# Peptides against a protein of PDB entry 3HUF, part 110

Target 1, 320 residues: chain A of PDB entry 3HUF
Amino acid sequence: MWIIEAEGDILKGKSRILFPGTYIVGRNVSDDSSHIQVISKSISKRHARFTILTPSEKDYFTGGPCEFEVKDLDTKFGTKVNEKVVGQNGDSYKEKDLKIQLGKCPFTINAYWRSMCIQFDNPEMLSQWASNLNLLGIPTGLRDSDATTHFVMNRQAGSSITVGTMYAFLKKTVIIDDSYLQYLSTVKESVIEDASLMPDALECFKNIIKNNDQFPSSPEDCINSLEGFSCAMLNTSSESHHLLELLGLRISTFMSLGDIDKELISKTDFVVLNNAVYDSEKISFPEGIFCLTIEQLWKIIIERNSRELISKEIERLKYA

## One batch from the design tools (peptide; made by RFdiffusion4, then SolubleMPNN)

Design b2_p18_3_s4 (from b2_p18_3, 8 letters changed)
Fold by OpenDDE base, seed 1:
Structure b2_p18_3_s4 (fold): chain B 320 residues (1-320), chain A 18 residues (1-18)
Amino acid sequence: as target 1 above (320 residues)
Amino acid sequence: KEEEEYEKEQEELLKEEE
């Protein structure tokens, strides 16, 4: 989201979130959803127009800002952004930091991009929330992204957490739920005057971890916890691969269970399978190797003695 | 003081636009 602050009390000492939309900026406007009052005698009654676009699909993957358009409203002294005069037709900016000078005002409006990108684990929830979140200037998507800051966990009572949720947790993404999204949808008007009134996603995250025994206390409890072990996996998902990498595993990939030869078995401590393959192919598992699902692996890695537990299971099957 | 003088100068320049 875009946040503006200013020097010299020209914004009354307040920070403000700018959601996608159009704002008239000037001395003789009243602060509301479409106006920004700037208190200086050096600023025109109506000085500039700011237009913030909704996030693009690219912004979800890059964590780039919503496009920020600035137009001078035909003022005598014009408008500058990053020391450059705004063109007569207006200019568009994709920089994360904008220093906006209105006329000859010695104090500048500082606009900065606070990255917030929400990944969804479920397409139905994305479909429900994407429009509203985009109107807040929040990029949304389903696919893994290095720009992801928040991850929406599906609430299914009594179900195991998904691989996406496991990976989001280990990647130190803030896990949120539908309750946070509901709260976030209500703050749009309240944060106009004070950007600090944005709901703290970390409180939601702490509550999720505290109330769900499927999470360790921290990502650090699991990161590199399986260092020195080797696994083989079906090349099925990037998230599963990245999850296993974060555990410190050496990973070999194969295309089918038939590719698991004696050479691969000799170099591998265990095989990780998806639920569908695990359930359908239980009878055809290679002899002398420990096969498990990601969910079964997760149940082991959240335990304090995860290394000892895995070692015991590996030994049990080598001597069987 | 310098800020007040500057604001006054700018206010005069803005009145010339009205």
Scores: peptide ipSAE 0.042, ipTM 0.728, DockQ to the pose 0.210; fails the geometry check
Fold by OpenDDE base, seed 2:
Structure b2_p18_3_s4 (fold): chain B 320 residues (1-320), chain A 18 residues (1-18)
Amino acid sequence: as target 1 above (320 residues)
Amino acid sequence: KEEEEYEKEQEELLKEEE
């Protein structure tokens, strides 16, 4: 989201979130959802127009800012952004930091981008929330991205957490739920005058972890917990691969269960399967190797003695 | 004094735009 602050009390000492939309900036405007009052004798009654665009698809992957357009409203002394005069037709900016000078005012409006990018675990939740979140200047998507700051957990009561949720947890993404999204959608009016009134997602995240026994106390409890073990997996999911890497596993990939030969077995401690393959092919599992699902593996890794538990299962099958 | 003179000059310049 864009946040503005200013020197010399020209914004009355307040920070403000600028959501996507159009703002008239000047001395003789009243602060509201479409106006920004700036208190300086050097600023025109109506000095500039700010227009913030909704997030692009690219912004979801890069964590880049919503495009910020500045137009001077035909003022005598013009408008500058980052010491450059704004062109007659206005200019658009994609920098994360903007120093905006209105006329000869010695104090500048400082605009900075605070990254917030929300990944969804399922398309239904994305479809429900994307429009509202985009109107807050928040990029949204389904695919994994290095720019993601938050992850929406699907509340299916009584179900195991998804691989996406497991991976989001281990990569230290803030996990949120529908309750946080609902709260976030209501704050738009309250944060106009004070950007600090944005709801803290960390409180929501702490509550999710505390109330769900499927989460360890911290990601650090699981990261590299299986260092020194080797697994084989089907080459089906990038998120599953990245999850296993974060556990410290050496990973081999195969295309089918038939590709699991004696050589692969000799180098592999266990095989990780998806639920569908595990349920359908359990009769055809290779002899002498431990096969499990990611969800079964997760149940082991959240235990304090995860290494000992896995070692016992590996040993049991070597003597069978 | 210089700030007050500057502010007055800016007020005069803005009145000419009205």
Scores: peptide ipSAE 0.036, ipTM 0.706, DockQ to the pose 0.169
Fold by OpenDDE base, seed 3:
Structure b2_p18_3_s4 (fold): chain B 320 residues (1-320), chain A 18 residues (1-18)
Amino acid sequence: as target 1 above (320 residues)
Amino acid sequence: KEEEEYEKEQEELLKEEE
């Protein structure tokens, strides 16, 4: 989201979130959803127009800002952004930091991009929330992205956490739920006057982790916990591969269970499968190899003695 | 000096609008 602040009390000492939309900026406007009052004798009654676009699909992958358009409203002394005069037709900016000078005012409006990019675990939740979140200037998507700051966990009471949730946790992404999204949808009016009223997701995250025994106390408890072990996995998802890498595993990939030869078995401690393949193929598993699901692996890695547990299971199945 | 004078002028304006 875009946040603005300024020195010299020209914004009354307040910071403000700018959501996607159009704002008239000037000395003789009242602060509301479409106006920004700036107090200075050097600023015109109506000085500039700010237009913030909704996030693009590209912004979800890059974590880049919503496009920020500035237009001078034919003022005597003009408008500058990053020391450059704004053109007569307006200019568009994608920099994360904008220093906006209105006329001869010695104080500048500083606009900065606060990164918030929300990944969803399922398309249904994305379909429900994407429009509202985009109107807050928050990029949303389903695919893994290095720009993701938040991950929406699907609340299925009594179900195991998904691979997406496991990976989001290990990546140190802030895991949130529908309750946080509901809260975000209500803050739009309150944050006009004070950007600090933006809800902190860390409290929601702490509550989710505390109340769910499927999470370890920290990502650091699991990261590299299986260093020195080797696994093979079916080439099904990039998220599953990245999850296993974060555990410190050496990973080999195969296309089918039939591709698991004696050489692969000799170099592999265990095979990781998805639930569908595990359930369908359990009767046809190669002899002398330990096969498990990601969910079964997760149950092992969250234990304090994970390395001992996995070693015992490997030994048990290699000699069975 | 010009910055201090400007700050003082803005503080006075804020007090006149209250």
Scores: peptide ipSAE 0.028, ipTM 0.638, DockQ to the pose 0.057
Fold by OpenDDE base, seed 5:
Structure b2_p18_3_s4 (fold): chain B 320 residues (1-320), chain A 18 residues (1-18)
Amino acid sequence: as target 1 above (320 residues)
Amino acid sequence: KEEEEYEKEQEELLKEEE
């Protein structure tokens, strides 16, 4: 989201979030959802127009800002952004930091981009929330991205956490739920006066982790917890691969269960399968190898003695 | 000088709003 602050008292010492939309900026406007009052004799009654675009799909992957357009409203002394005069037709900016000078005012409006990108695990929830979140200047998507700051966990009562949720947790993404999204949808009015009134996602995250026994106490409890073990992986997502890497596993990939020969078995401690393959092919599993799903692996790795548990399962199958 | 003039101008504006 864009946040503006100003030097001196020209914004009354307050910070403000700018959501996607159009703002008239000037001395003789009243602060509301479409106006920004700036207190200076050097500023025109109506001085500039700020237009913030909704996030692009690319912004979700890059963590880049919503496009920020500035237009001077035919003022006597013009408008500058980053020491450059704004053109007569307006200019668009994709920089994360903008120093905006209105006329001859010695104090500048400082706009900075606070990165917030929300990944969804469920396409139905994305469909429900994406429009509202985009109107807050928050990029949204389903795919893994290095720019993601938050991950929406689906609250299905009694369901195991998904691979996406497991991976989001291990990569230290802030896990949130529908309650946080609902709260975000209500903040538009309150943050006009003070940007600090934005809800903290960390409280939501702490509550999710505390109230769900499927999470370890921290990501650090699981990261590299399986260092020294080797697995073979069949028909899993890219997130599944990255999850196994974060556990410290050496990973071999194969295309068919028929590719699991004696050589692969000799070098592999266990085989990771997706749920569909595990359920359909369990009768045809190679002898002498431990096959499990990621969800079954997760149930082991959240235990304090995960290494001992895995070692016992591996030994049990080697001597069977 | 420009900062001091501006501070005085802001103090005057604050007094006009009171």
Scores: peptide ipSAE 0.030, ipTM 0.648, DockQ to the pose 0.061

Design b2_p18_4_s1
Fold by OpenDDE base, seed 5:
Formats: C-alpha cells, structure tokens, sequence
Structure b2_p18_4_s1 (fold): chain B 320 residues (1-320), chain A 18 residues (1-18)
C-alpha cells in the first residue's frame, strides 16, 4: 500500500494510507477518502490530483507498487515529483519512493510503498475477496510468488492444512484468515488520519498457529529437518517440490509408478504421492518402498522426533 | 531557501495553533 508522510508538519504530523482512488490535494480541502489537506501558505487551495491505480497481475509477482499518477491542477508554481516537474497532462510513477513538492512549499510529501501481497489457498476465497483487497491496493493471487507477504488459510473446520499452507508456513509467510480480511475491509476511514491504525497481521498469525496443533512452534523446527534423506515424487505441483526441498530432502522425480525401478528404490528412502494417486494405486505400490502423501509426511514432520519416526518407518518397510 | 523554510515553519506553527 502507499503511505504518505510529510516534512514540516504540513500533514499535521501524521501519516496516512492512500488506497486506490483519486485524491485532490491542497490547502483548502478537508481530509476524507478523496481529499488530502496540506497546510502551507505556499500551496494552492486545490494544488494537485493524486490517482492510485488498482494493482496489476504483474504486481502480485513482483511486489511492485500500484501505479501513482500525479497531475498539477494548473497551479502558478506547478508540482514536482523526484525533483522533476510534472507534465501538463500528468505523469505516472512506478517507483517505490516519491518526493512530491507542491509549488514553492519548502517541505515535501514523501510517498513510500509498503509491500503487501496476499496469496489465497483456494479459488473460492480469492473470488470472494480479490475485489475488496484490490481496492485496498493489495495484489492477490493463487500461485506461489516470491513477493507474497501473506497467505490466506482455508478454515474448513476439522480439515487438515493444505500443502499450500504448509509451504507458506515454511517460507515464513504471515498466515491469515477470513477474520483478518474482514477487519481489513473496514479500516479505510480509520487510517485516513493515522496509518499506524492499520491492523497488524502478525497477531492474527500468532493466534492461528497457537490454536492449531497441525503447526510446529516455528518454521525453523521443520526447515532441513530431513536433511540426509532422499525421496522420489510424482511430477506434480511445484509447491510440493519446494516444500520437500525446504525439508532438506534430496528429490528425484518420476512420471508414473511404473518408473519406480530397483535403481530408484535403492537410492530413495520413501516415495511421496498426491492423495489421488495414493488412494487409487495403493494396491499396486512397489514392494520394499515406503509410500506416503505430503499430508502424512507433514504429520511426521511436526513431531519433535521426526527423523527417528521417518527412520523407523523406512526400516519397517525395507525389512518387511 | 533556509529563510523561506523558517518563515513557512513559523506560519505553519500559527496555523496549527488556531
């Protein structure tokens, strides 16, 4: 989201969030969802128009800012952004930091981008929330991205956490739920005067983890916890592969269970399968190899003695 | 520029006290 601050108390010593939308900036406007009052004799009554666009799909993957448009409202002394005079038709900016000078005011408005990108675990929740979050200047998506800062966990009561949730946790992404999203949807008016009133997602995350026994105490408890073990996996989701890598596993890939030959078995401690393949082909698993799902693996990983549990299970099946 | 800054600061202080 865009945050603005200003030098010389021209914003009354407060910062505010700018959501996507249009703002008239000037001395003789009142602060609201479409106006920014700036207190200086050196600025015009109505000096500039700021327009912040909704995030693009590209912004979700890059963590880049919503486009920031500045137009001077035909003022005597103009408007500058990053020491450059704004053109007569306005200019658009994609920089994460903007120094905005209104007329001859010796104090600048400083705009900076705080990255917030929300990944969703399921398409239904994305469909429900994407429009509202985009109107907050928050990029949203389903696919994994290095720019993601938050992950929305699907709270179906009594369901196991998904592979996406497991991976988000290990990546140290802040896991949030629908309660946090609901709270975000209500903050627009309250954060006009004080950007610090933006709700902290970390408290939501702490509560989710504390109240769910399917999470370890920290990502560090699981990262590289299976170092030295090797697995084979069916070429499925990229998230599954990355999850297994974060566990410290050596990974071999195969296209079908028929590709699991004696050579692969000899170098592999266990085989990771998706739920559909595990359930459908359970009777046809190769002899002498431990096959499990990612969800079954996760149940072992969250235990303090995960390495011992895995070792015991491997031994049990190699000598059975 | 520094004199203009100081003058603007004094004028702003007055506007914030009203």
Amino acid sequence: as target 1 above (320 residues)
Amino acid sequence: EEEEKKKEEEELKKLLED
Scores: peptide ipSAE 0.031, ipTM 0.685, DockQ to the pose 0.087
Fold by OpenDDE base, seed 3:
Structure b2_p18_4_s1 (fold): chain B 320 residues (1-320), chain A 18 residues (1-18)
Amino acid sequence: as target 1 above (320 residues)
Amino acid sequence: EEEEKKKEEEELKKLLED
């Protein structure tokens, strides 16, 4: 989201969030959803127009800002952005930091991009929330991205957490739920006057972790916890691969259970499968190898003695 | 520049007191 603040109390000492939309900026406007009052004798009554675009698909993957357009409203002394005069037709900016000078005012409006990018685990939840979140200037998507700051956990009562949720937790993404999204949707008007009124996602995350026994106390408890072990996985998802990598595992990939030869078995401690393959192929597992699901592995790694538990299971099945 | 900033600050204070 874009946040503005200013020097010399020209914004009355307030920080403001700029959601996607159009704003008239000047001395003789009243602060509302489409106007920004700036208090200086050196600025015009109506001085500039700011236009914030909705996030692009590219912004979801890059964590880049919503496009910021500035137009001077034919003022005597013009408008500058980052010491450059704004052109007559307006200019568009993708920099994360903008110093906006209105006319001869010696104090600048500072605009900065606060990164918030939300990944969804469920396509139905994405379909439900994406439009509203995009109108807040928040990029949204379903695929994994290094730019993601938040991850929406799918709440299915009585189900294990998904691989996506596990990976989001280990990569230190703030996990949120539908309750946070609902709260976020209600603050749009209140944050016009005070940007600090944005809901704290970290508080929501702490509450999710506290109330769910499927999470360890911290990502650090699980990161590299299986260092020194080796696994083989079916080439199913990049997210599953990255999850196993964060556990410190050496990973081999295969295309089918039939590709697991004696050489691979000799170098592999266990095989990780998705639920569908595990359930369908249980009767055809190769002899002398420990096969488990990611969810079964997760139940082991959240235990304090995870390394001992895995070692015992490997030994038990290697001689079965 | 410092004199212009000080002048604008004094003018701003007057505008906020009104």
Scores: peptide ipSAE 0.028, ipTM 0.676, DockQ to the pose 0.091
Fold by OpenDDE base, seed 1:
Structure b2_p18_4_s1 (fold): chain B 320 residues (1-320), chain A 18 residues (1-18)
Amino acid sequence: as target 1 above (320 residues)
Amino acid sequence: EEEEKKKEEEELKKLLED
């Protein structure tokens, strides 16, 4: 989201979140959803117009800012952004940091982009929330992205957490739920005057982890916990591959169970399968190799003695 | 620039006190 602050108390010492929309900036406007009051004698009554666009799809993948348009309202001394005079028709900016000078005011409005990108685990939740979150200047999507800061866990009572949730946790993405999204939907007006009133997702995350036994205490408990082990996996999911990499596994890939030859078995401690293959082909598993699903692996990984548990299962099947 | 800044600081202080 865009946040503005200013030098010399020209914003009354407050920080403000700018959501997508249009703002008239000047000395003789009242702070509201479409106006930013600046307290200076050196600025015009109505000095500039700020327009923040909704996030693009590209912004979800890059973590780039919503486009920030600045137009001078035909003032005597103009407007500058990053020491450059704003053009007569206005200019658009994609920089993460903007220093905005209004006329001869020696104090600068500093606009900075605080990255917040929300990944959803399912398309139904994305469809429900995307429009509202985009109106907050928050990029949203389904696909894994290096720019994601938050991950929405689908609350299904009594179900195991998804691979997406497991990976989001290990990647140190802040896991949130529908309760946090509901809270975000209510704060839009309250954060106009004070950006610090934005709800902390970390509290929601801590509560999720504390109340769900399917999570370890921290990502650090699981990261590289299986260092020194080797696995083979069916090449079906990038998230699954990245998850296994974060566990410190050496990974080999195969296209079908028929490709699991004696050479691969000799170099592999266990085979990771998706649920569909595991359930359909359980009878045809190669002898002398430990086969498990990611969900079964996760149940072992969250235990404090995960290495000992994996070693025991590997040994059990080598001597069977 | 420093004189203009100081003048604006004084003027701003006055506006915040009113």
Scores: peptide ipSAE 0.030, ipTM 0.681, DockQ to the pose 0.086
Fold by OpenDDE base, seed 2:
Structure b2_p18_4_s1 (fold): chain B 320 residues (1-320), chain A 18 residues (1-18)
Amino acid sequence: as target 1 above (320 residues)
Amino acid sequence: EEEEKKKEEEELKKLLED
């Protein structure tokens, strides 16, 4: 989201969030959802127009800011952004930090981008919330991105957490739920005058972890917890592979259970399967190797003695 | 030691069957 602050109390000492939309900036406007009053004798009655665009799909993957357009309203002394005069037709900016000078005012408006990118675990939740979040200037998507700051967990009562949720947790992404999204929707009006009123997602995340026994106390309890072990996995999702890497596993990939030969078994401690293959092929598992799902592996990983539990199961199958 | 091993094997089995 864009946040503006100003020097010399020209914004009355307030920080303001600029959501996607159009703002008239000047000395003789009243603060509202489409106007920004600036208190200076050197500023025109109506001085500039700011236009914040909705996030692009590219912004979701890059964590880049919503496009910031500045137009001077035919003022005597113009408008500058980062010491450069704004062109006659207006200019668009993608920099994360903007110093906006209105006319000869010695104090600048400082605009800065606070990155917030929300990944959704399922398309239904994305479809429900994307429009509202985009109107807050928040990029949204389904695919994993290095720009992702928040992850929406689906509240299916009584279901195990998904691989996406497990991976988001280990990446130290802030996991949120629909209750936080509802709260964000209500705050839009109150944060216009005070950017500090933006809800903290960390409180929501702490409550999710506290109320769900499927989460360990911290990601650090799980990261590299299986260092020194080797697994083979069915070539499935990239997220599953990245999850196993974060556990510290050496990973071999295969395309079918028929590719699990004596050589692969000799260098592998256990095999990770998806639920569909695990359920359909239980009777045809290779002898002398421990086969489990990612969800079963996760249940072991969240235990304090995870290494010992896995070691014992490997030993039992090698010496039986 | 054998009772502790058996307890951990039962715990692992429970984790995998749920």
Scores: peptide ipSAE 0.000, ipTM 0.240, DockQ to the pose 0.004; fails the geometry check

